# Designs tried in a protein design run: peptides against a protein of PDB entry 4PN1. Part 152

Target 1, 261 residues: chain A of PDB entry 4PN1
Amino acid sequence: KIEMNFLNKPIVPDTTKVISNFLTHYLITEPVEHVEIEAKLGTLIDLETQNRFEFPVMNETILNPEFNLRTRFESDMTASEHKYLNEFLNQAFRDSQKPGRLPFAYKHTKQVDLFYETEDNSRDKIRVSKNQSDNQVLACVKKRRVADLFLYCPNDAFDIRISISDELPVSMPSGNQQPSLTRLKDRVGYVHQEIKIDLTKTTQNDPVYDTTERHELEVEFGNIADLRDRAQKAKDGMEAPLFRRVQLFMDNVRILRREHS

## One batch from the design tools (peptide; made by RFdiffusion4, then SolubleMPNN)

Design b1_p23_3_s1 (from b1_p23_3, 10 letters changed)
Fold by OpenDDE base, seed 1:
Structure b1_p23_3_s1 (fold): chain B 261 residues (1-261), chain A 23 residues (1-23)
Amino acid sequence: as target 1 above (261 residues)
Amino acid sequence: SLSDELRKLLDPEVLELQEELSK
């Protein structure tokens, strides 16, 4: 007979607790009204060396936001890495359609994002998203980055940024305003147990630097209402539901960041 | 359900959480 420990009671990894507390703060304590919570795969870059950041740890580590480590996060990967992840997710999608499994949902979207300056010249821009095929407006929002949590992952191909954003719905810009920036997005989306996984190719035209392409992978909580409910229960002393949901989210992230060709 | 290979790799606390999620 095997027991999990000398008390034979479950424990929760410290990483799960730290992330859960971080989310609870922006869901319950200082609630963001139109909150988006996502993790992006990328690389922590040392500003001094312009190489991947090196920290004296041997495993996945949440960086303390109180310290300036002189780093930047690059949410990008190579086309080959992006293609590999796409093939990996396609296979996972197919396998999930088998009897006894919970199936993935799949969606392919192509949109254009138009960014407009605000009247008050704030750093926050208005983003108008349109369908590329018929130019139909999909959304008009003012997105504000609220907080970031960085995970340094020395054993994996990618580091992780978990971000809290506020996506405030706003009115369309006046017809006389010109966009300051235009981005084309080709997005392949996978949804499993209300966790969204998106592979995005972004094309941006710059008059100075010509056309650039970015390849991104993001993992997002697809049911904020449920997550908020779990966070509230955690504040009230019942933490298990929140811990389980955060563990699910992070396990998906961990699977993806370990995959490479 | 978790694969046999996964059960061998996971710590007990992680295994327990995943088993609960699979219910």
Scores: peptide ipSAE 0.000, ipTM 0.361, DockQ to the pose 0.023
Fold by OpenDDE base, seed 4:
Structure b1_p23_3_s1 (fold): chain B 261 residues (1-261), chain A 23 residues (1-23)
Amino acid sequence: as target 1 above (261 residues)
Amino acid sequence: SLSDELRKLLDPEVLELQEELSK
């Protein structure tokens, strides 16, 4: 017989606890109504050097948001890296269709995002998403970034930004209003156990942006209601369900950030 | 056998693997 440790009880990684507490705050304590929770792969850039930030740590580390580290997060990757991840996920999709596995769901979407200024001159823009083929409106939202949690990952290809956002459904802008920004998105989406993994190629036609094409990978909690329920249970003293869900989410993120061409 | 608390923290596939390794 093998025991897991000298107490023969499960131990939860500190990373899981920290992230769980972070999520619980915005799910339960100060709840965001239309919450979106996602992790993006990218790079923490030192604003002074314009290179990847270097911390005196040797593994995955959650950065303390109370400290201004003078960094920016670039949620981008090379076309080659993006292609590799796409191929990797395609293979994972195929493998998951085999007997005895939980299958991925797959969806390929091409949409256009139109950004509009708000009447109240808010910093947050209204985003209207339409299907490129038939111009069907998919969504009209005002997205507000609520909080970020950054993970520095020195051993992996990418750093991670976990973001809490409020995606407030709003009415369509006036027909006479012109978009301030138009963005084309080619998105390949994979869903496994209600965790969404999206590969997105974004084409920006606005001259304000230096880069016309961006390649992004994001991992999102696909069942917020369930996550909120788990967070509530955690507040009530039963933490295991939340820890499990966060662990699943982070393991998927960890798999992806290690893969590169 | 694994503790009930551990079962709650692991997905079914990982749990099965751990149980096999514990034999």
Scores: peptide ipSAE 0.000, ipTM 0.299, DockQ to the pose 0.021
Fold by OpenDDE base, seed 2:
Structure b1_p23_3_s1 (fold): chain B 261 residues (1-261), chain A 23 residues (1-23)
Amino acid sequence: as target 1 above (261 residues)
Amino acid sequence: SLSDELRKLLDPEVLELQEELSK
């Protein structure tokens, strides 16, 4: 007979606990009403060297937000890396359609995001998202970045930023208002067990700096209501459901950040 | 004392331990 450990009980990884607590804070303790929770693949850049940050650790590590490590996070990746991940996810999608598996769902979206300044000149802009094909309004929101949690992943191709955002639905800007910024987004989305994986190509036209393109991969909790419920249960003393969901989320992130061309 | 930012990231048990050790 084999047991898991000397207590014969499941052990929760410390990373899972820390992330779970982070999420619980913004889901329950100081709840964000229209919360979006996503992890982006990217690179922690050392501001001094402008290279990838190097820290004396040998594995995935959550950075302490109390310390200024003089880093920035770049969520951009190369077109080649993005293409590779797209191919990887396409294969994963195909494999998941086989008998005995839980299938991916797939969606391809092309939209334009128009950003408007607020009348009160707040830092947060109003984003109007429209479908590129028919110009139908998909969303009108005021998005605010609430908090970030950074994971340094020395053994993988990418580091991770987990972000808490508030996407407040707002009224459309006045007809006389012009957008301050326009972005085109080409997004392919994969959903597996209510975890969303999006590959996004963002094109921004700038009269001065010409057209810029960004390639991003994000992993998002697709069922916030369920996650909030799990977080509430955790606050009430039942942590297992939350830990399981966070573990699933992180395992998906870990798979993706290990992939490289 | 621990900052609010750090507190929200720690398990209650860890938080209590850290507070105890900080005395």
Scores: peptide ipSAE 0.000, ipTM 0.253, DockQ to the pose 0.132
Fold by OpenDDE base, seed 3:
Structure b1_p23_3_s1 (fold): chain B 261 residues (1-261), chain A 23 residues (1-23)
Amino acid sequence: as target 1 above (261 residues)
Amino acid sequence: SLSDELRKLLDPEVLELQEELSK
C-alpha cells in the first residue's frame, strides 16, 4: 500500500486555489456572459529597464494585482521559439494517436481579421473574422478584456498571463464603413481533453512601421459550460472538480512554457 | 496501491510515476 502523505489524502496547491477562485469570480459571482478564458505565453517586462523583470522569488508565482509592479506583459516570442513549439506540439499530437492514449485533434485555420470603429466612439472595436480561402464570415464580435492574472515563472522560458474576456456578438458593420485595421492570422490549433492550444502567426501591415509579425501561443478552456458547472459546484462546497480541471489546464501551460529552442 | 481519494486528483501517468518512486 502506497500513501502520498501521512493523512493519505490529496492536498491542493495554493496556485490551483487562487486561479480557481479567480475563475469562479468571473464565471459565477460576477458572471461574464460570453466568457473566454485563456493563458498566453510571454514576458513580464520591467518598465524601467525594458528587460524581463526579476522578482525576488525562485518559482512560479501569481502576482498580486493590488500592487503596481511597474511591469508590462509582452505576448510575443521569436519565430524560432514559435517554430520549436510547433514541432513539439506536432510530436505530441503524433504520440497521442497511439493506442491507449487520448488523441489530439488538429485544425489549421487561416483567417483575416478586420477591425472597425464603433458608432458610439467606444474604445472597443468590432472585429470581423473571415476565412482567407473563401472569405466567409466566421465571427463578428466586440471583445472586451475584463481581467488579467499574471504568473511570473523565473525557471521557465515564458511568463504567463491568464485573461478573462467578454466576446460580445454584434451586428456586421455597415457596408460603407472601412476597416481601420486588418490582420492576417495563421493559426494552428491543437485540442486535448477540451483544452485548446493555439499557435498563431499574425501579420499586420502598418503604413508607418511596415509589416510586422507576431508569434503567440495561447491555451484556452475549450468547454466553458463544463467549467462553469464546476465553478458552481465549487461555490456550493464541492471544489474538487474545479481544482482538477484547473490543474489540468495549468499542467499543460507548464509543459509549454518550459519548451524553448 | 494509492487511496481512492488520491486517484481522483491524479492521472494514470502521475499515479504510475508515484508508485515507481515509492518502491
Scores: peptide ipSAE 0.000, ipTM 0.305, DockQ to the pose 0.022

Design b1_p23_3_s2 (from b1_p23_3, 10 letters changed)
Fold by OpenDDE base, seed 4:
Structure b1_p23_3_s2 (fold): chain B 261 residues (1-261), chain A 23 residues (1-23)
Amino acid sequence: as target 1 above (261 residues)
Amino acid sequence: SLSDTLRSLLDPEVLELQRELSK
C-alpha cells in the first residue's frame, strides 16, 4: 500500500499557496469588481543588459513585488514559437475529443481593437472591440491593470506574468472621437475545464511607423464567479478548492511554457 | 514591517515564523 507522505495527505506547493493568496486578495479582500485574471507567456528582460533576466535560482520562482529588479516583461514570442504552440494545442484539442477525455472547445476570432482616450485624460484607454468581418461591437471596456505577479522560469522557454485587471464596461466613445490606436487581433482560443488559452497575433498599423506584429499566448481563468467562490471559501478556512483550481491553472501554464520549437 | 501586499502573498505560518525570527 502506498501513501502520499507520512501524513497521507496532499501537500500544496508554495507556488500554489502564494498565487492563491495573491488571487484571494483581489477577489475577496480588496475585491476587483470586473476582474480579469490571466497569465501571459513572455520574457523578463533585464533593463541593464537587455537580455533575459538572470537570478540565482534554479526553478520556477515568484518574484517578490517589493523589490524593483529593473526588469520589463515582454509578452511576445517568435512566429515560429507561436506556430509551434498552435500546432501543439491543435493536437491537444484533437486528443481531448477522444472518449474518456474532457473536450476542448475551440474558437477562431478576428477582431479589431480601437483604443480611445478618456475624457478625463486618465491613463487608461477605452477599448472598443469589433468583429473584423461585420464590424459588430463585441465589447467596450476600460481596462485597468491592478497588480502583477511575475514568475521567473529559468528552465522553460518563457517567464510568466500573472495579471489582475479590472475590465470596466463603459459606454461607447462619442462618434466624433477618433481612435488613438487600432490593433488587429487574430485569436485562436482553446477552452478546457473553464481555463481559456488564447494564441493571438496582434497587428498594429501605424501610418508613420512600420506595421508591428506581436505573438502572444494567454491563459485565463474562464469562470471568475467560481474562482471568487473558491477564494471566499479559502478565506473561511477551506482552502482546498482554491488550491486545486490554481494548481490546474498553473499546470496548464507550465505545460505551455515548456513547449518550444 | 511587511506591506499589505506582501502579507497577502505569504502564508500565515510563514509570516508568523518571520516575525519570530525578527525578534
Scores: peptide ipSAE 0.009, ipTM 0.375, DockQ to the pose 0.136
Fold by OpenDDE base, seed 2:
Structure b1_p23_3_s2 (fold): chain B 261 residues (1-261), chain A 23 residues (1-23)
Amino acid sequence: as target 1 above (261 residues)
Amino acid sequence: SLSDTLRSLLDPEVLELQRELSK
């Protein structure tokens, strides 16, 4: 009989462990009530060179947030890259419909996001999301970015930002208040095993500047309640369930960030 | 260490820095 290792027990990669601990803090230790956890594909940019950040490592690595690396993260890609990923995911969707596979779910959403300033001049804006077709309100939230974790991926087309946000439901702004910003979102969403993969094209109209378009790909935990439960179990000594879920999440991210035209 | 890194993630000042770096 062959054993996995000298303990004959599964081991957890460091990346998975770090991410799991990161998530556990904001799920259990200091819980964010309306937590959103997502990974965005993008580029770590060196502020000095304005090129992709370079670090002397040969594999995926979590950056230590304690260090100011003089970088910024751009959660954007070219239209061509975005189109390629869309085609890739469409094929993955089709393949998943075959016998013996777990199928993707698919959803296409077009919405308008209206941003409002808060009365207290908080940095956090109120976002009202409406369906473009009938102008029905889909959501009204105050979203706060709680924490970020950056992964430098030297072997792949994209780097990764894992973000924890708090999406607090709030009341609609007063009728007298005008939006400070309006964005159109065209989102194609894929769901597989409760992991959400979204391709989003965002269009912003500026009265002074030309219309700007942004292309994003994000991977999100679709079942926060389950994730929180897993994190609690991990904290109670049952680590495997959380690690497995994080591993699944990261494997999906890894697949996507490796794809390029 | 891994523990040090984790502690850094929880530091409010570091979190603020991360938000700035993510822009």
Scores: peptide ipSAE 0.037, ipTM 0.468, DockQ to the pose 0.085; fails the geometry check
Fold by OpenDDE base, seed 3:
Structure b1_p23_3_s2 (fold): chain B 261 residues (1-261), chain A 23 residues (1-23)
Amino acid sequence: as target 1 above (261 residues)
Amino acid sequence: SLSDTLRSLLDPEVLELQRELSK
């Protein structure tokens, strides 16, 4: 009989611990009420060189948020990379439909996001999302970015930003208000074991600038209630349930960031 | 700011060194 180690017990990698603690803070310690937790694929850019950030590490590394590394995160990829990932996920979807596997769920959504200024002139805008086909309101929220955690991934095509956001449901803007910005979103969503993977193509018309198109891939925890429960259990000394969920999430992220056209 | 919980996962000596290097 082969054992996994000399204790014959699972161990938790440091990366998983750090991320778990990060999530626990905003789930339990200083709880965000309408929390969204997502990872985006992108590139850490060195502000000085305007090239991809270079750090003296050889593998996936969580950057310490206490240090200003003079970087920005670009949550964009090329159309070709985005297309490749779409094809990759389509194949994964097909394979998951086979007997003995847990199947993906699939949803294709085309929506329009309308952004409105708030009455208090706050920096946060109200976003009204509507279905393009029938103009039904999907959501009306004010989104606030709470925290970010960055992973530098020198061996992969993409770096990662894990973000904590508060999506506050708000009332619809008055009929007299005009949107300050309109975005078209073409989103393909894949869900596996309550982890959501979204490929989004965003088109924005700017009166000053040419129409810009962005291509994003995000991975999101689909069951926040369960995650919060797991985090609470972890705080109570039962760490394994949270660690396993975070590990699943990160493994999905790791698979995706390694793919390239 | 990094929470106390997150800080507890970092080696204090390494953390101190990082602070010195960031200056």
Scores: peptide ipSAE 0.008, ipTM 0.383, DockQ to the pose 0.394
Fold by OpenDDE base, seed 5:
Formats: structure tokens, sequence, C-alpha cells
Structure b1_p23_3_s2 (fold): chain B 261 residues (1-261), chain A 23 residues (1-23)
């Protein structure tokens, strides 16, 4: 008989614990009502050198947000990297359709996002998302970024930003109002065990951040209600259910950030 | 502490910094 450790009990990795606590805060302690929780692959860039930052750590590390590290996060990758990940996920999709596996779901969507200024001139804009094919309104929300958690991953192709956002449903802007910004999104989405993985090509003319084309990979919790329930159980002393879900999420992220062309 | 860190995420200055540094 082999035991896992001298307690013969599973141990929660520190990263999982930290992220779980982070999520619990915004799910339970100070709950965000219409919460979106996603991880983006990208690069932590040193503002001084404009190169990837080199922190004095040797593995995946959650950065302390209390410190101004003078870094920015670029949620972008090359077209070749994006293509590679797409092919990788396509293969994963195919493999998951085999007997004995839990299958991926697949969806390809093309949408246009229209951003409108609010009447109060708040920083948060109203986003109207429409299907490109039939111009059907998919969503009308005011999205507010609530919190970010950055993971520096020196051994992998990408660093990670985990973001908490509030997507408040709002009424459509007035018909005579013009959008201040428009972006086209071509998204390939994969869902496995309610974890969403999206590859998105975005075309946007941004006066502040001029990005003609962006390639992003996002990993999102697809079942917030379940996650909130797990977080509540964790607050009640039953932490294992939340840890398991966070571990699943992070393992998927880890798989993806290690893949590169 | 982790609790302090989480509280700092709610700090408007920290939040603003994160937004600025997220690009």
Amino acid sequence: as target 1 above (261 residues)
Amino acid sequence: SLSDTLRSLLDPEVLELQRELSK
C-alpha cells in the first residue's frame, strides 16, 4: 500500500488555494452579481524594457497586486501561435469524442460588438453584441472590470491574467446614438466540463490602443452558479469541492499556456 | 496576508492601476 503523504490525504496546491480564495471573495464575500470569470493567455511586459518581464521566480507565480511592478499585460499572441492552438484544440476535440471520454462541444461564432457611451459619461461603456450574419442582438451589457490576478509563468509560452468582471444587463442605447467603438469578433469556442475555451480573432480600431487585429485565447468558467455554490460550501468549511473545480480550470489553462508553435 | 491582498483588489487606486497596466 502506498500513501500520498503522512496524513494520507489530498493536499491542495498553494496556487489553487490562492485562486480559490480570490474567487470566493468576489463570489460570496463581496459578491459580483453578474460575474464573469476568465483567464486570458498573454505576456507580462516590463514597461521599461518592453520585453517580457523577468521576475526572480522559477515557476508559476501569482503576483501580489499590492505591488506596482510596472508591468502591463498584453492579451495577444501571434497568428501562428493562435493557429497552433486552434489545431491543438481541434485535435483535443476529436480525441474527446472517443468512447470513454467526456466530449467537447464546439461552436463557431462571428459577432460585432458596438460600444456606446453612457449618459453619465462613466468609464464603463455599453456593449451591444450582434450576430454578424443576421444582425440579431445577442447581448446588451455594461461590463465593469472588478479585479485582476496575474500569473507569471516563466516556463511557459504565456503568462495568465484571471479577471473578474461584472456584466450588467442594460437597456439598448437610443436609436440615434452612434457607437464610439466597433469591433469584429471571430470566435471558435470549445466547451469541456463546463469550462469554455475561446479562440478569438478581433478586428478593432481603437483610438487609445491601436490594434488592427488581435488573437486571444480565453478560458472561462461556464457555470457560475455551480462555482458560486462551491465557493459557499468552501466558506462553510467544505473547501474540497471548490478546490477541485479551480484545479480543473487551472489545469486546462496550464495545458494551453504550455503549447506553442 | 492574503486577506490584505484581496482587500487591496477593491482599492480604487489598485483597480485603476490594473486597468492601466492591463493593456
Scores: peptide ipSAE 0.009, ipTM 0.328, DockQ to the pose 0.075

Design b1_p23_3_s3 (from b1_p23_3, 8 letters changed)
Fold by OpenDDE base, seed 2:
Structure b1_p23_3_s3 (fold): chain B 261 residues (1-261), chain A 23 residues (1-23)
Amino acid sequence: as target 1 above (261 residues)
Amino acid sequence: SLSETLRSLLDPEVLELQRELSE
């Protein structure tokens, strides 16, 4: 007979614990009401060298936020990388449709985001999202970045930022207000086991600067209610369901960040 | 330590710094 370890019980990696605790705080302890939890693929950039940050570690590492590492996170990737990931996910989608697999869902959306300044001149802007085809309002929210957790991934093509955001539904801006910024979003979304994987091409037209394009890949928890329930159970002493969900999330992230052309 | 890291995540000043660094 073979056992898992000398206790014959599953063990939880520290990464899973740290992320789980991070999520639990903003789900349960100081709950964000309209919470969005996502991981973005990108690059930790050394502010001094403007190159990818180098840290003396050999594997995936959660960075300690207590230390100013003089870095920034760039969530952008090249068009070729983005295209490769799209092709990769398309293949994964096709494979998941086979018998014996859990299928992906697929959605392609094109929207325009209009950003408005708030009356109180707060840092947070109001975002009005509209469908590009018919100008139908999809959402009007005030999004606030609440917290970030950075993972340095020296063996992979991308580093990871896990972000907690609050997307507060708000009333439409007054008709007299003009948007301060307009962004076009072309988003291809894949959903597997209630985890959303989005490839987004963002185009911003600046009258002064040329059109800028950004390519992003994000992984998001698609069922916040379930995640909150799991987090509550964890607070109550039953951690396994939360750990399992976080593990699934991170495994998907790990798969994606390893892919490169 | 892991505990220190978790505590830092709860520090508003640290969170603000993270937001700035993530831009």
Scores: peptide ipSAE 0.007, ipTM 0.298, DockQ to the pose 0.084
Fold by OpenDDE base, seed 3:
Structure b1_p23_3_s3 (fold): chain B 261 residues (1-261), chain A 23 residues (1-23)
Amino acid sequence: as target 1 above (261 residues)
Amino acid sequence: SLSETLRSLLDPEVLELQRELSE
């Protein structure tokens, strides 16, 4: 008989523990009411060199937020990289439909986001999202970034930003207000085991700058209620269910960041 | 164009498979 280790018990990687603790803080300890938890693929840029950040590590590393590393995160990729990932996910979708597998769900959404200034002159804008086809309102929210956790991934094509956000539902802006910014979003969403993977093409018309396109890939926890329950159990001493869910999430992220054209 | 990029996100095979599964 082969055993896992000398204790014959599963072991939790340190990365999983750190991320789990990070999530638990904003789920349970200082709970964000309308929490969104997502990972974005991108690049950590060194502000001094304007090149990809170089840190003296050889593998995936969570950066300590207490240290100012003079970096910025660019949540963008080339069109070719984005296309490759789309093709990759399409194939994964097809393969998952085979007998014995858990299937992906697939959804294509085209929406327009309208941004409005708030009456209190807060930095946060109100975002009204509408379906492009019928102009129906999908959401009206004020999104606040609460916290970020950065992963430097020297062996992969992308670095990772895990973000905690609060998406507060708010009333529609008055009819007399004009949007300060309009963005068109084309989003392809893949859902597997309640983890959502979104490929998004964003087009922004800037009066000063030419139309810019952004290509993003996001991985999001699709069942926050379940995640919160797991986090609460972890606080109560039952950590395994949370660790398992975080591990699943991170494995999906790891698969995606390794793919490149 | 933006429209071309958006169209590239659609995989005809995926769409066809979804239709087959719905039927």
Scores: peptide ipSAE 0.028, ipTM 0.433, DockQ to the pose 0.011; fails the geometry check
Fold by OpenDDE base, seed 5:
Structure b1_p23_3_s3 (fold): chain B 261 residues (1-261), chain A 23 residues (1-23)
Amino acid sequence: as target 1 above (261 residues)
Amino acid sequence: SLSETLRSLLDPEVLELQRELSE
């Protein structure tokens, strides 16, 4: 018989603890009411060099948000990378349908997002989401970015931004108001064990700027209520359920960030 | 344009599988 360690007990990776604490803060301590928690694949760019940020570490590292590293996060990838990930996830989907596995769910959506300025000139915009096919309003929210946690991943194709956002439902903008930004989204979504993985092609039409296209991959906690419950338990001293869920989330992220064409 | 659509990311094999699963 082989034991795990000298205590013969599972050990929690430090990354899991840090992320768990981060999540607990915005789930329980200073709770965000309509919280969205997602990880995006992208690249940490050094503002000075405009190249990928270089930090003297050799593996996955959570960057301390208290330090201004003069970086920006580019939540984009090439079309080829995006295509590769799509194919990869398609294969994963197929494999998960086999007996003995937990299956992926799959959904393809086409959405248009209209962004409106708020009357109070707040930095947060109102987003009206509509189905592209029939223009049915799907949502009207004011999304506020609450916090970010960045993972520098020198050994992988992508760095990671974990974001806490508040998606506050709001009333529709006045009929005479014009959108400041229009975004078309073609999204394929995969859900496995309530972890959502979305591949999105976005076309953004800005009245001032040229049309931009982005290819994004995001991983999201699909069951916030469960996560909040786990976080509460963690706050109460039972951390294992939260750690397990965060570990699952991060493992999925780790799989994806390692894949590239 | 609001009427513009993006090229689908849908893999034909996945589409077929979904059809099968929906039956």
Scores: peptide ipSAE 0.007, ipTM 0.345, DockQ to the pose 0.012
Fold by OpenDDE base, seed 4:
Structure b1_p23_3_s3 (fold): chain B 261 residues (1-261), chain A 23 residues (1-23)
Amino acid sequence: as target 1 above (261 residues)
Amino acid sequence: SLSETLRSLLDPEVLELQRELSE
């Protein structure tokens, strides 16, 4: 007979606990009403060297937000990396359609995001998302970044930013307002066990500056209600469901950040 | 004192241990 450990009980990695506590805070303790929780793949850049951040650790490490490490997070990747991840996810999608597996859902969307200044000149902009094909309004929100948690991943192709955002639904801006910024998004979305994985090619047209293109991969919790329920249970002393969900999320993130061309 | 943000990231048992050690 084999046991898991000397207690013969499951052990939760410290990373899972830290992330779970982080999420619980913004789900339950100081709840964000329209919360979006996503992880983006990218690179922590040292502002002094302009190179990837270096820290004396040998594995995935959550950075302490109490310390200003003078870093910026670049959520961009190369077109080659993005293509590789797309192919990788396509294969994962195909494999998941086989008997005995839980299938991916797949969706390809092209949308235009229009950003508008708020009347109160707040830092937060109103984002109107429209379908590129028929200009149907998909969403109108004011997104506020609430908190970030950064993971330095020295052994992987990408570092991770986990972000808590408040996506407040708002009314459409007045017809006389012009967007301050427009972005074209070509998004390929994969959903597995209510975890959303999006590959997005973003094209930004600036009238003054050259067109910029970004390639992003984000992983998002697709069922916030369930996650909030799990977080509440955790606050009530039953942590296992939350830990399992966070572990699933992070495992998906870990798979993706290890893949590179 | 730990900020609320930092406290939210730490395990309750760890926080308790830290309090005990500071005392």
Scores: peptide ipSAE 0.000, ipTM 0.275, DockQ to the pose 0.123

